# Designs tried in a protein design run: peptides against a protein of PDB entry 6A30. Part 40

Target 1, 150 residues: chain A of PDB entry 6A30
Amino acid sequence: AQDADNVLQPIMDLLDSNLTLFAKICEKTVLKRVLKELWKLVMNTMERTIVLPPLTDQTMIGTLLRKHGKGLEKGRVKLPSHSDGTQMIFNAAKELGQLSKLKDHMVREEAKSLTPKQCAVVELALDTIKQYFHAGGVGLKKTFLEKSPD

## One batch from the design tools (peptide; aimed at target 1 T20 Y132 A135)

Design b2_p26_2_s3 (made by RFdiffusion4, then SolubleMPNN; from b2_p26_2, 12 letters changed)
Fold by OpenDDE base, seed 4:
Structure b2_p26_2_s3 (fold): chain B 150 residues (1-150), chain A 26 residues (1-26)
Amino acid sequence: as target 1 above (150 residues)
Amino acid sequence: MTKSQQRIQELTEKLKEAEEEKKKLE
């Protein structure tokens, strides 16, 4: 359980801020589309992070997120005026683009076979992240999350 | 309750609030 939390916390740190912003500024249909793309990205990132030795990748995700996250001042997200909303979407998209770059950096290491313990951690992490993206019913549908390649 | 589960609940609440605020503007 603790290992799964350690894997998920950096991802959740990024997603919490972005999803909260998107929920405020995006229409429901647009939000769902964004969530689907984020889900695919997260699943791909998790697959790579878990297959890679746990120590190096958590620090990279955390470091990449920390280096770019310093610019988001804790400002009270006033409902941005339409102009401010567009800039916020652009900034959020830029942050998501950094996740894509992280994906490219993670490609190089050989797919190590997961130990039974690692498999159990992955399964727990996957179940937890599915719940995260479902977000008590306001996020993605369970059917979509279940049909995604596990 | 895991830290992740707590964050899921917090996110759920934030997203629900955002949807309710949007409905008030429609």
Scores: peptide ipSAE 0.339, ipTM 0.829, DockQ to the pose 0.814
OpenDDE base, seeds 1, 2, 3, 5: peptide ipSAE 0.323, 0.324, 0.326, 0.333; ipTM 0.821, 0.824, 0.828, 0.828

Design b2_p26_2_s4 (made by RFdiffusion4, then SolubleMPNN; from b2_p26_2, 12 letters changed)
Fold by OpenDDE base, seed 4:
Formats: sequence, structure tokens, C-alpha cells
Structure b2_p26_2_s4 (fold): chain B 150 residues (1-150), chain A 26 residues (1-26)
Amino acid sequence: as target 1 above (150 residues)
Amino acid sequence: MTASQKRIEELTKKLKEAEKKKKELE
């Protein structure tokens, strides 16, 4: 459980501020689309990290997401004026675009089989991140999360 | 509750609050 938390914390740190912002500024339909894209990105990143565990410790999924996420300054989200909202969306989209490029930079290292312990951690992490993206029903539908390639 | 679970709850709360505020503006 603690290992799963350690893996997820950096991801959650990256997403929390952005999702909170998106929830404020985006229409529900737009928010759902953003969440879907983020979900795909996270899943792809996790899949690649799991299938291609970089030689360095399990903390890497969050670290990889963090390294390519330029410093999201903990800016106090003031309610943006209409002009500020567009810029924030643009900036967020740019950040998301950078995360998508992370896919291309992940060097295919040899797929090492996960140990049973690592598998259990990953399963727990996946379940937890599904709950995260579901966000008590405000986020993505459970059916969508379950149909995504696990 | 794990740290992640707490984070999920916090996020859920924030998102629900945001949704509520949007509905109030409609």
C-alpha cells in the first residue's frame, strides 16, 4: 500500500492543481474530454513504465511525469477573468502536450517481468488511480475507466 | 485511509464544490 502511494503521489501532485483548475474553468463536457486525455496519458505512461521499468526505483512513474512537467508553480488560483481562463487552458494544454511527448522519449529498455510484489503494487496503484480519476462521480465514469486498456 | 485515499477525497470535494458553483452560475 505504501509503495503504491509513493508511486501515485507525484502523479496526484501533478494532476491535482490542474484538475482543480480545469474543474473551475471548463464546461463539464470539456472537463470530461480533458480527463479522458489525461487518463490515456497516465495509463500509457504507467504501462510503459511497468512494461519498461527504468532501472531506477518504482518512484519513477511520478518522477517521469514530474521531470517533463515544467514547474507548475503553486500559483494561488484566483478566479480568472475570461481572458485569464483562456490563457490558463492554453498553458495547461501546453503542459499536457509536453506530457504526450514523454511517450516518445521513453527509451524502450528491455521489458523486465515484474515481481509478484511489483504486480500487486501496480494493481493497487491502478485501482487507486481509477478512483482518483472517478473523483466520487465528478470525474470519469467507472465504465470508461474499466474499459481502458489495463 | 492511505495518503492516496485522502488525496482522492480531497480532490473529490474540490471538484464537487467547483461543479456546484458552476451550477449556481447557470
Scores: peptide ipSAE 0.388, ipTM 0.851, DockQ to the pose 0.847
OpenDDE base, seeds 1, 2, 3, 5: peptide ipSAE 0.364, 0.380, 0.344, 0.360; ipTM 0.840, 0.850, 0.838, 0.839

Design b2_p26_3 (made by RFdiffusion4)
Pose (drawn by RFdiffusion4):
Structure b2_p26_3 (pose): chain A 105 residues (1-54, 100-150), chain P 26 residues (1-26)
Amino acid sequence: AQDADNVLQPIMDLLDSNLTLFAKICEKTVLKRVLKELWKLVMNTMERTIVLPPSKLKDHMVREEAKSLTPKQCAVVELALDTIKQYFHAGGVGLKKTFLEKSPD
Amino acid sequence: STAEERIEKLAEELKEAEEEKEEAEE
C-alpha cells in the first residue's frame, strides 16, 4: 500500500490542485468532459510507458517474451490502478463508477 | 493510506464546491 502511494504521488501532485480548481469553476458537463478526457489520457500514457509490449526469430520476426513483473510489483500496480479509478470517481463528483469500469481505455 | 486520505479530502472539497454552486444558483 505504501509503495502504491509512492507510485501515484507524482501524478496526484499534478492533478490535485487542478481537479480541485475545476469542479469549482466548471459546469457539471464541462467538468465531466474534462475528467473523461484526462482519464483517457492517463490510461493511455500508462499503457505506453510502464507496460509497453515486448525481433527476427529464425526467419520471420516474432514478438519477444514479456519480462514478468515480480509478485510485489504486480500487486503494487493493481492497487495503484484501482486507486486512480477511485480518484477519478471522487466519491460521486467525478466520473461514475459504471463509466470507469466499462472504459475501453 | 496517504492516497486514500488525499482522495477523501479531494472528494470533500469537490462536494463543498458543488453545494456552494447550488446555493449561488438559488

Design b2_p26_3_s1 (made by RFdiffusion4, then SolubleMPNN; from b2_p26_3, 12 letters changed)
Fold by OpenDDE base, seed 1:
Structure b2_p26_3_s1 (fold): chain B 150 residues (1-150), chain A 26 residues (1-26)
Amino acid sequence: as target 1 above (150 residues)
Amino acid sequence: SASQKRIEELTEKLKKALEEKEKEKE
């Protein structure tokens, strides 16, 4: 559905842009941590989108993702020399660690009930994103993905 | 859908990257 595409496209753009870089430079355990933080960010963004009025268009989702992704973008520092690479990873991990606190900084908006159509769209989007993060079994564990990020 | 196709491609990309990292660990 067009509505699902509107939700998914900005998310996919964020994931592709960030994970391409991190997958290249990060060790496995660090990359897993990055995935977990991105998962939380995406879930929080979706939660807000659900709470927001039905007029939540692609532009708003994109704006939210960009606003919260600034911490990730700031980590887009020139990959310096090998010794500096480790420090860059640590800095990136530190910035990502702050994303876990995003929930505390999110403005509480009153939750609105979703229409059946909106529920179906969210369910589809959620399943699609879970598939991505699971990455055929080599990504995040299903048990982790099924847990509420709250 | 276009989005479904795109997510599958991105998923495969991520999968390959993670598999490569697993190989590096061994």
Scores: peptide ipSAE 0.389, ipTM 0.838, DockQ to the pose 0.488
OpenDDE base, seeds 2, 3, 4, 5: peptide ipSAE 0.359, 0.349, 0.358, 0.374; ipTM 0.827, 0.822, 0.826, 0.833; seeds 2, 4 fail the geometry check

Design b2_p26_3_s2 (made by RFdiffusion4, then SolubleMPNN; from b2_p26_3, 10 letters changed)
Fold by OpenDDE base, seed 3:
Structure b2_p26_3_s2 (fold): chain B 150 residues (1-150), chain A 26 residues (1-26)
Amino acid sequence: as target 1 above (150 residues)
Amino acid sequence: SSSQERIEKLTKELKKALEEKKKKEE
């Protein structure tokens, strides 16, 4: 459980502030769309991490997420003017776009079989991240999360 | 777990944000 928490903390750090901001500024349908795109991105990232064992090291996920998280300066959430909200969405999209470039750095190494311990950690991490995106029912529907290819 | 606590915190924040929007639309 502690290993899964350690793997998820950097992802949650990236998403917590952004999702809170999006919840404040976005209309409900827009927020739902954003959550769906973020879910797809997270699932794709996790899938690739599973296929590439060297990246399962806490240091690699943390480094990849930290390299992209440097833009989240603790800047005072000035209520962005309408123009600032667009810029924040653009910056968040840019940060998410950098996560998509993670695709290019994941060298196709031979799919090594996960150890039973690694499988258990991944399963726990997947369940936890599904709960995170469901957010007690205010986020994505369970049916949508369950239909995502594992 | 730390993750579960963060999920609960996020849930609370998102719920609050949605309720505040609902109040502004009324």
Scores: peptide ipSAE 0.286, ipTM 0.786, DockQ to the pose 0.796
OpenDDE base, seeds 1, 2, 4, 5: peptide ipSAE 0.259, 0.209, 0.286, 0.263; ipTM 0.767, 0.733, 0.784, 0.774; seed 4 fails the geometry check

Design b2_p26_3_s3 (made by RFdiffusion4, then SolubleMPNN; from b2_p26_3, 10 letters changed)
Fold by OpenDDE base, seed 4:
Structure b2_p26_3_s3 (fold): chain B 150 residues (1-150), chain A 26 residues (1-26)
Amino acid sequence: as target 1 above (150 residues)
Amino acid sequence: SASQERIEELTKKLKEAEKEKEKLEE
């Protein structure tokens, strides 16, 4: 459990601020679309990080997400004017696009089989992140999260 | 767990944001 938390903390750190912002500025439908894209990105990143590097480098998921997230200055979220909200969405989309490109630069190292312990941590992490994206029903539907390639 | 607490906090924030939007649409 603690290992799963350690893996998820950096992801959650990245997502919390962004999701909170998006929740404020985006319509419900737009927010859901953003969440879906974020979910796909996170799942793809996790899949690659779990399958390709040993879990000892799980600091790398957080680090990879952080390295690309370093541009998010802790800006005091003033309620942006309509123009500012659009720009923030654009910037966020750009950042997400950059994260998508990171997918292409991850050299496929030979997929080492996860140990049973690592598998358990991953399963717990996946369940937890699904709950995170569901956000008590405000986020993505459970059915969507379950149908995503696990 | 720390993650569960964060999920709860996020959930709360998102629900609050939704309520604020609903108020703006009325």
Scores: peptide ipSAE 0.340, ipTM 0.819, DockQ to the pose 0.793
OpenDDE base, seeds 1, 2, 3, 5: peptide ipSAE 0.322, 0.329, 0.323, 0.326; ipTM 0.809, 0.816, 0.814, 0.813

Design b2_p26_3_s4 (made by RFdiffusion4, then SolubleMPNN; from b2_p26_3, 13 letters changed)
Fold by OpenDDE base, seed 4:
Structure b2_p26_3_s4 (fold): chain B 150 residues (1-150), chain A 26 residues (1-26)
Amino acid sequence: as target 1 above (150 residues)
Amino acid sequence: SKSEQRIKELTEKLKKARKEKEELKK
């Protein structure tokens, strides 16, 4: 449970910072696309965080998320005007794109098979995150989430 | 867990945001 929390906290911070805004400003199709890309990113991040030593990964993910998140800590998101919303989406997309570069910078240490403990953590984390991404039916379809490489 | 609780909150927040958005379209 604690290990799952360690993995989930940075992810939740990212999700909280970005997706609430996206949910408010994006059209359904756009939001779905954003969620799909973010889902992939989250899955990849989780995999790396769990497979790689916790200290290095949390720091890297946390630092990356924080570096990208500090730009987002502007105040109570007033519903941006349509123009402002577009720019915010663009900026957020850019940030997400930069997070995708984490793939290149995270030296995949030896693809070790997950230990049973790691598997349990992943499963717990995945179930939790799936709930978020489904968002009570307004997010990604359950079928999509289930087909995602667990 | 703490994360589970938080994710539930976030889920509800996201759900609410989307519902509000959809209602604005009507």
Scores: peptide ipSAE 0.198, ipTM 0.750, DockQ to the pose 0.652
OpenDDE base, seeds 1, 2, 3, 5: peptide ipSAE 0.178, 0.183, 0.178, 0.181; ipTM 0.739, 0.743, 0.738, 0.735; seed 3 fails the geometry check

Design b2_p26_4 (made by RFdiffusion4)
Pose (drawn by RFdiffusion4):
Structure b2_p26_4 (pose): chain A 105 residues (1-54, 100-150), chain P 26 residues (1-26)
Amino acid sequence: AQDADNVLQPIMDLLDSNLTLFAKICEKTVLKRVLKELWKLVMNTMERTIVLPPSKLKDHMVREEAKSLTPKQCAVVELALDTIKQYFHAGGVGLKKTFLEKSPD
Amino acid sequence: AAEEALKEFAESKGEELKEKIEEAKE
């Protein structure tokens, strides 16, 4: 849990002062649109940074084996990910839980 | 019990952000 907090700390320091500034000055729809968009952005960047997928093999170029995360690493990633979701739900001001769950991103 | 504590921890971050938004609106 402490490790997951440390992982999310950089992105939370960025968004905190912001998300906060918004919903204060945005209509509901405007806020929802921005959060839905920032959501897609965070999920995409995570997909393309911490978990980029894995070369000529014999003759026909095959994808390499993924280097598995350690058990502790897997757990930190799952919890940190579940935490960002709650962060965007924001207890009922952010995105709805139903939307986040079915988010294709 | 450990899984429940982790769920409570994840949810607490969302509640803290909601409290900050409500305070900023005041």

Design b2_p26_4_s1 (made by RFdiffusion4, then SolubleMPNN; from b2_p26_4, 10 letters changed)
Fold by OpenDDE base, seed 5:
Structure b2_p26_4_s1 (fold): chain B 150 residues (1-150), chain A 26 residues (1-26)
Amino acid sequence: as target 1 above (150 residues)
Amino acid sequence: SEEERLKEHQKSVGEELKKKIEEALK
């Protein structure tokens, strides 16, 4: 149970911070695209966290989150003008896209078969995240969420 | 149980995030 929380909490914090920002600045169509990129990022982060030894997991998630979270400085989010919002979305999407490319550079260490306990933690985490991204049917389509590599 | 409390916490966080997305997509 504690292990599941240790994996989920950093992901949820990242999602909360980024989605709150994007929700304010993005149109619905752009927000859906951002959600897809966030979903890919979350899935990649979870895959790495599960495959990497437990000791490196928190530091790696923290480092990945910190490298991309630096743009979320607590500064008074002046509602950027419509033009500034588009640039912020583009920059955020670019940053998220770069995170997905980081997957290709991590040596595919042989995906050690998850222990039954690790599988249960991942399943719980995935279900929670899928529910979040689906958002009662207004978010990402269930079919898109299910096609993500388990 | 501690496990039930953790599950409820995760559910609460998930529902809060879900609500934020729903509000943003309205």
Scores: peptide ipSAE 0.081, ipTM 0.591, DockQ to the pose 0.248
OpenDDE base, seeds 1, 2, 3, 4: peptide ipSAE 0.073, 0.022, 0.056, 0.054; ipTM 0.584, 0.475, 0.551, 0.547

Design b2_p26_4_s2 (made by RFdiffusion4, then SolubleMPNN; from b2_p26_4, 14 letters changed)
Fold by OpenDDE base, seed 2:
Structure b2_p26_4_s2 (fold): chain B 150 residues (1-150), chain A 26 residues (1-26)
Amino acid sequence: as target 1 above (150 residues)
Amino acid sequence: SMKKKLEEHQKKVGEELKEKILKALE
């Protein structure tokens, strides 16, 4: 549980920080696009976290996310001026891009059939993430979430 | 605002997600 928390917490912190930022600074259309990309990223990250053996990859994810999560200083995000907002988006995109690169470095181990336990975790995670991204109707449409190939 | 509601909801669901995943991994 502690190892899982160490992996999940940085991801959640990143998601929360980015979504909060994007909700504040982005227009509705831009926000939707960002949410779609985040959805893909989360799906891919979770698939790997659950499917891949926990030991080696979790440490890398945790280390990578901790290194990058430190850049999101808890500072009172003054409503960034337009220039500051762009930089924050860039930083967030960079962080997300690093998560994507981690995806590429995580050896596509052969799609070993998930154990029943892993399947249950995936199903639970997927349901919760769908709820997260739907956000009571203010986020992504249910139809998009259900039809997502991820 | 809709944005504020989104942020609050996402935070709540994120915490719930974390707890559910942790419990499922136990």
Scores: peptide ipSAE 0.018, ipTM 0.459, DockQ to the pose 0.087
OpenDDE base, seeds 1, 3, 4, 5: peptide ipSAE 0.016, 0.017, 0.017, 0.016; ipTM 0.459, 0.469, 0.445, 0.458

Design b2_p26_4_s3 (made by RFdiffusion4, then SolubleMPNN; from b2_p26_4, 10 letters changed)
Fold by OpenDDE base, seed 3:
Structure b2_p26_4_s3 (fold): chain B 150 residues (1-150), chain A 26 residues (1-26)
Amino acid sequence: as target 1 above (150 residues)
Amino acid sequence: SMKEELKKHQESVGEELKKKIEEAKA
């Protein structure tokens, strides 16, 4: 449980910080699309993080998340014009895309089968993230979350 | 049970995002 929380907490902190902004600037249908893309990104990141040795990923995710989190604190939330919202989504997608470049560094080592312990952590983490994105029924539909490639 | 505590924790995580979305749309 504690190991799963240690992996999830940085991701949840990043999501919480960005989703507050997205929820303010996006209409409901756009917000759902953003949530779907974030879901895909989180799932891809988790899949990659669990396949790599736990030590390198926590530091890399933490460093990537910390490096980008410091930039958001100082900006007085001027309600960005519609153009600025798109740019912020683009920048968030770009930052998340840099997490996809972490893929290229992670893909190199051979797909070792997950240990039973790693599988249990993945399952717990996935269930928690599904509940987060479902958001008590106001977020993504359960059917979408279950049909996404696990 | 540990299973019930885990379920309760997961539900609380969902409620946190729900609250944030509701606060952002108010």
Scores: peptide ipSAE 0.174, ipTM 0.756, DockQ to the pose 0.579
OpenDDE base, seeds 1, 2, 4, 5: peptide ipSAE 0.161, 0.021, 0.117, 0.019; ipTM 0.744, 0.523, 0.691, 0.490

Design b2_p26_4_s4 (made by RFdiffusion4, then SolubleMPNN; from b2_p26_4, 12 letters changed)
Fold by OpenDDE base, seed 3:
Structure b2_p26_4_s4 (fold): chain B 150 residues (1-150), chain A 26 residues (1-26)
Amino acid sequence: as target 1 above (150 residues)
Amino acid sequence: SELEELRKHQESVGEELKKKILEALE
């Protein structure tokens, strides 16, 4: 129980801190774009952590940023501040590397397959995270959240 | 505002997430 809390708390703190910052400095359309990118990063990080062999946090994050960073460039997300939006997302993604610690609780002995119990935990976590991003309808649409983040 | 409502819901769901995951791991 304590181990699970140690993993979840940093992740939620990261999400809350970043979203609070973006909510203050971005207009609505920019904020929604940021939410979509954070959603993709979270989902892909969880997927890779569970499905792929053990990778370094740097390798995994680097691959994700390269894939999704191209989407950010096309969208030309401009922040009102002189801060580079891409750099801010990059920093957030680096901190999301803490999701790798979830692997220690969800996968035993570096196995690629999950037990039925582990699958149930993952499904519960994913459902709740979707609710976090949906936020009673003022966040991302359910139809978007049900699609692959790719 | 809509943004304030967003953050309010996220805070609530975040706490529920922690609780549910901890309970599921027991």
Scores: peptide ipSAE 0.162, ipTM 0.766, DockQ to the pose 0.087
OpenDDE base, seeds 1, 2, 4, 5: peptide ipSAE 0.151, 0.111, 0.136, 0.150; ipTM 0.749, 0.698, 0.731, 0.735

Design b2_p26_5 (made by RFdiffusion4)
Pose (drawn by RFdiffusion4):
Structure b2_p26_5 (pose): chain A 105 residues (1-54, 100-150), chain P 26 residues (1-26)
Amino acid sequence: AQDADNVLQPIMDLLDSNLTLFAKICEKTVLKRVLKELWKLVMNTMERTIVLPPSKLKDHMVREEAKSLTPKQCAVVELALDTIKQYFHAGGVGLKKTFLEKSPD
Amino acid sequence: SVLEHAEKLAEALEAPEFPEEVEETL
């Protein structure tokens, strides 16, 4: 849990002062649109940074084996991910839980 | 911390359930 906090700390410091600024000055629809968009952005960047997928093998170029995360690493990633989801839900001001769960991103 | 951020955000959004949900998740 402490490790997951440390992982999310950088992105939370960035969004905190902001998400906060918004909903204060945005209409509901405007806020929702921005959050939906920032959501897609965070999920995409994570997909393309911490978990980029794994050469010529014998003759026909095959994808390499993924280097598995350690058990502790897997757990930290699952929890941190579940935490960002709650962060965007924001207890009922952010995105609805139903939207986040069915988010294709 | 995550909880401190959640509390600050909850105060700004008037969303008292938010820190509780974050704590349960943690």

Design b2_p26_5_s1 (made by RFdiffusion4, then SolubleMPNN; from b2_p26_5, 10 letters changed)
Fold by OpenDDE base, seed 5:
Structure b2_p26_5_s1 (fold): chain B 150 residues (1-150), chain A 26 residues (1-26)
Amino acid sequence: as target 1 above (150 residues)
Amino acid sequence: SILDYAERLAKAWNAPEFPKEIAETL
């Protein structure tokens, strides 16, 4: 449990900040697309986080967050106009698209066999993330989450 | 915590069952 929480907490913090906003501003169809892309990102990040030693993961998530954070320093929360919200979603989608290129660089490290403990953490993390993306039926369908190459 | 986050999501998505589902998987 505690090890799973340690892996999930950074991901959940990232998702909380973004998905709460997206859930408020996006229509259901747009939200489903965003959730599908975030699902892929989370699966890829989790695969990397579990296959790579724990120490490198905080720096990668931190670097991903820092690249997004440099734009937010100007403290005027102007409620983005409807046009600004669409542009932010587009920019977020563009940045998520760039993360797909990072997949090609990591496939080359021989996936060290996960220890039984790591496997248990992965399974718990996957179940929690699936529940997160399902969100009581308002998110992605369970059948989609189960058919995703995990 | 994950549970605190689940509660925030439940409110945002109008899915009050969601925190319970997360708690059952943890």
Scores: peptide ipSAE 0.042, ipTM 0.559, DockQ to the pose 0.675
OpenDDE base, seeds 1, 2, 3, 4: peptide ipSAE 0.038, 0.039, 0.048, 0.033; ipTM 0.567, 0.545, 0.593, 0.497; seeds 2, 3, 4 fail the geometry check

Design b2_p26_5_s2 (made by RFdiffusion4, then SolubleMPNN; from b2_p26_5, 9 letters changed)
Fold by OpenDDE base, seed 1:
Structure b2_p26_5_s2 (fold): chain B 150 residues (1-150), chain A 26 residues (1-26)
Amino acid sequence: as target 1 above (150 residues)
Amino acid sequence: SILDYARKMAEAFNAPEFPKEVEKTL
């Protein structure tokens, strides 16, 4: 449990601000697309966080986030018009999708077998994240989450 | 905590059942 929380907490902290905003401004269909891209990003991030020593990944997550978070400056983000918000979200989803692909390419080179302990932590973390992205039925479908490569 | 985050998400999505489902998986 504690090891899973340690892996999840940085991801959840990242998702908190963005998803709350997206939930408010997105149409349901756009939100689902964003969630799908975030799901891929989270899966790729977890894979690295568990396989790589904890110290290097906090910096990488932080660096990836700082590169994308530069657009989320503290300014009163005027709630973009519904159209502008949708486009911003689409762009954010596209950027996240591109990052996921780039990360998949990077992880492919570092694919190490997980230890049994790491596998147990991953399993627990994945179950929690699946519930998170399902969001009580308003998020992604369970069938989609189960078919996603774990 | 993950539960606190789930509660925030429940408010954002108007999904009061969500924190309960998360709690079952912890």
Scores: peptide ipSAE 0.072, ipTM 0.589, DockQ to the pose 0.664
OpenDDE base, seeds 2, 3, 4, 5: peptide ipSAE 0.024, 0.023, 0.024, 0.018; ipTM 0.511, 0.510, 0.507, 0.358; seeds 2, 3, 4 fail the geometry check

Design b2_p26_5_s3 (made by RFdiffusion4, then SolubleMPNN; from b2_p26_5, 11 letters changed)
Fold by OpenDDE base, seed 2:
Structure b2_p26_5_s3 (fold): chain B 150 residues (1-150), chain A 26 residues (1-26)
Amino acid sequence: as target 1 above (150 residues)
Amino acid sequence: SILDYAKKLSKAWNAPEFPKEIAETL
């Protein structure tokens, strides 16, 4: 429980910030596509956060989240014009792309075999994230989440 | 807590209530 919470909390903070925004500004079809990309990102980030020593990843996710969280200040929800929503999606996609590049740098760290404890945390985290992305049937299909190559 | 975030997100998505089974496992 507590160890899974420690691993999932940064991911959930990322998801809270981004998905709440995307749910408000995206059409259903665009949202599903964004969710698929976020799913891949979350799986990749989680794999690293669990496999890599806890100190480096919290700082990196925290630094990425702090850079993003400062930009989502208390601005009055002006209905973003279609242009503003597209720019926000583009910015979010650019930021996700930077996380993907961070992937290529971190994949070079030795694929240490997961300890049984780490495996249990991964399994719990995966189940939680799958349910989150399923979103009671509004999000991604369970079959997609289970068959994902990530 | 992660559960509170999951509930908040579920609400933001108009998803049904976060499955109680996970809440009990977390």
Scores: peptide ipSAE 0.020, ipTM 0.505, DockQ to the pose 0.535
OpenDDE base, seeds 1, 3, 4, 5: peptide ipSAE 0.019, 0.019, 0.020, 0.019; ipTM 0.526, 0.509, 0.512, 0.529; seeds 1, 3, 4, 5 fail the geometry check

Design b2_p26_5_s4 (made by RFdiffusion4, then SolubleMPNN; from b2_p26_5, 10 letters changed)
Fold by OpenDDE base, seed 4:
Structure b2_p26_5_s4 (fold): chain B 150 residues (1-150), chain A 26 residues (1-26)
Amino acid sequence: as target 1 above (150 residues)
Amino acid sequence: SILDYARKLAKAFNAPEFPKEIEKTL
């Protein structure tokens, strides 16, 4: 659905830019670790964005991700040298860490009930993200994704 | 589109199969 695409677009922009790079430069075990941390961050961000401000979903996810994403210049992904890859992972981890800290600044507004339409969009978005993180079996295991808080 | 991102990611991971379920979901 177009609504799910709109909600996911900011997340997908972040994921595409970072995960494509990490897939190229990381060893498989390191990549899985990065994916797990990113998954937790995404789930936490979505949970908060959906539960706390249901009316600002598109702008809030976008704003939350954009406020912290402004530091990644759309640099042409030249295959970084091994040293460059480590620095990029460190920078990405730092950005992810900042997004995690943003968790503490989100005012616990009372959990608003989602409309049926919002629930459907969220479910669709979650399914899409799960599939994305699974990445045809090379990413996170389905069992791990299903155990993550929805 | 989300599909384009998914395809790009799958390619980056050398995944043999693109998650076709995404196409059904969108």
Scores: peptide ipSAE 0.058, ipTM 0.537, DockQ to the pose 0.706
OpenDDE base, seeds 1, 2, 3, 5: peptide ipSAE 0.052, 0.055, 0.040, 0.042; ipTM 0.537, 0.532, 0.514, 0.515; seeds 1, 3, 5 fail the geometry check

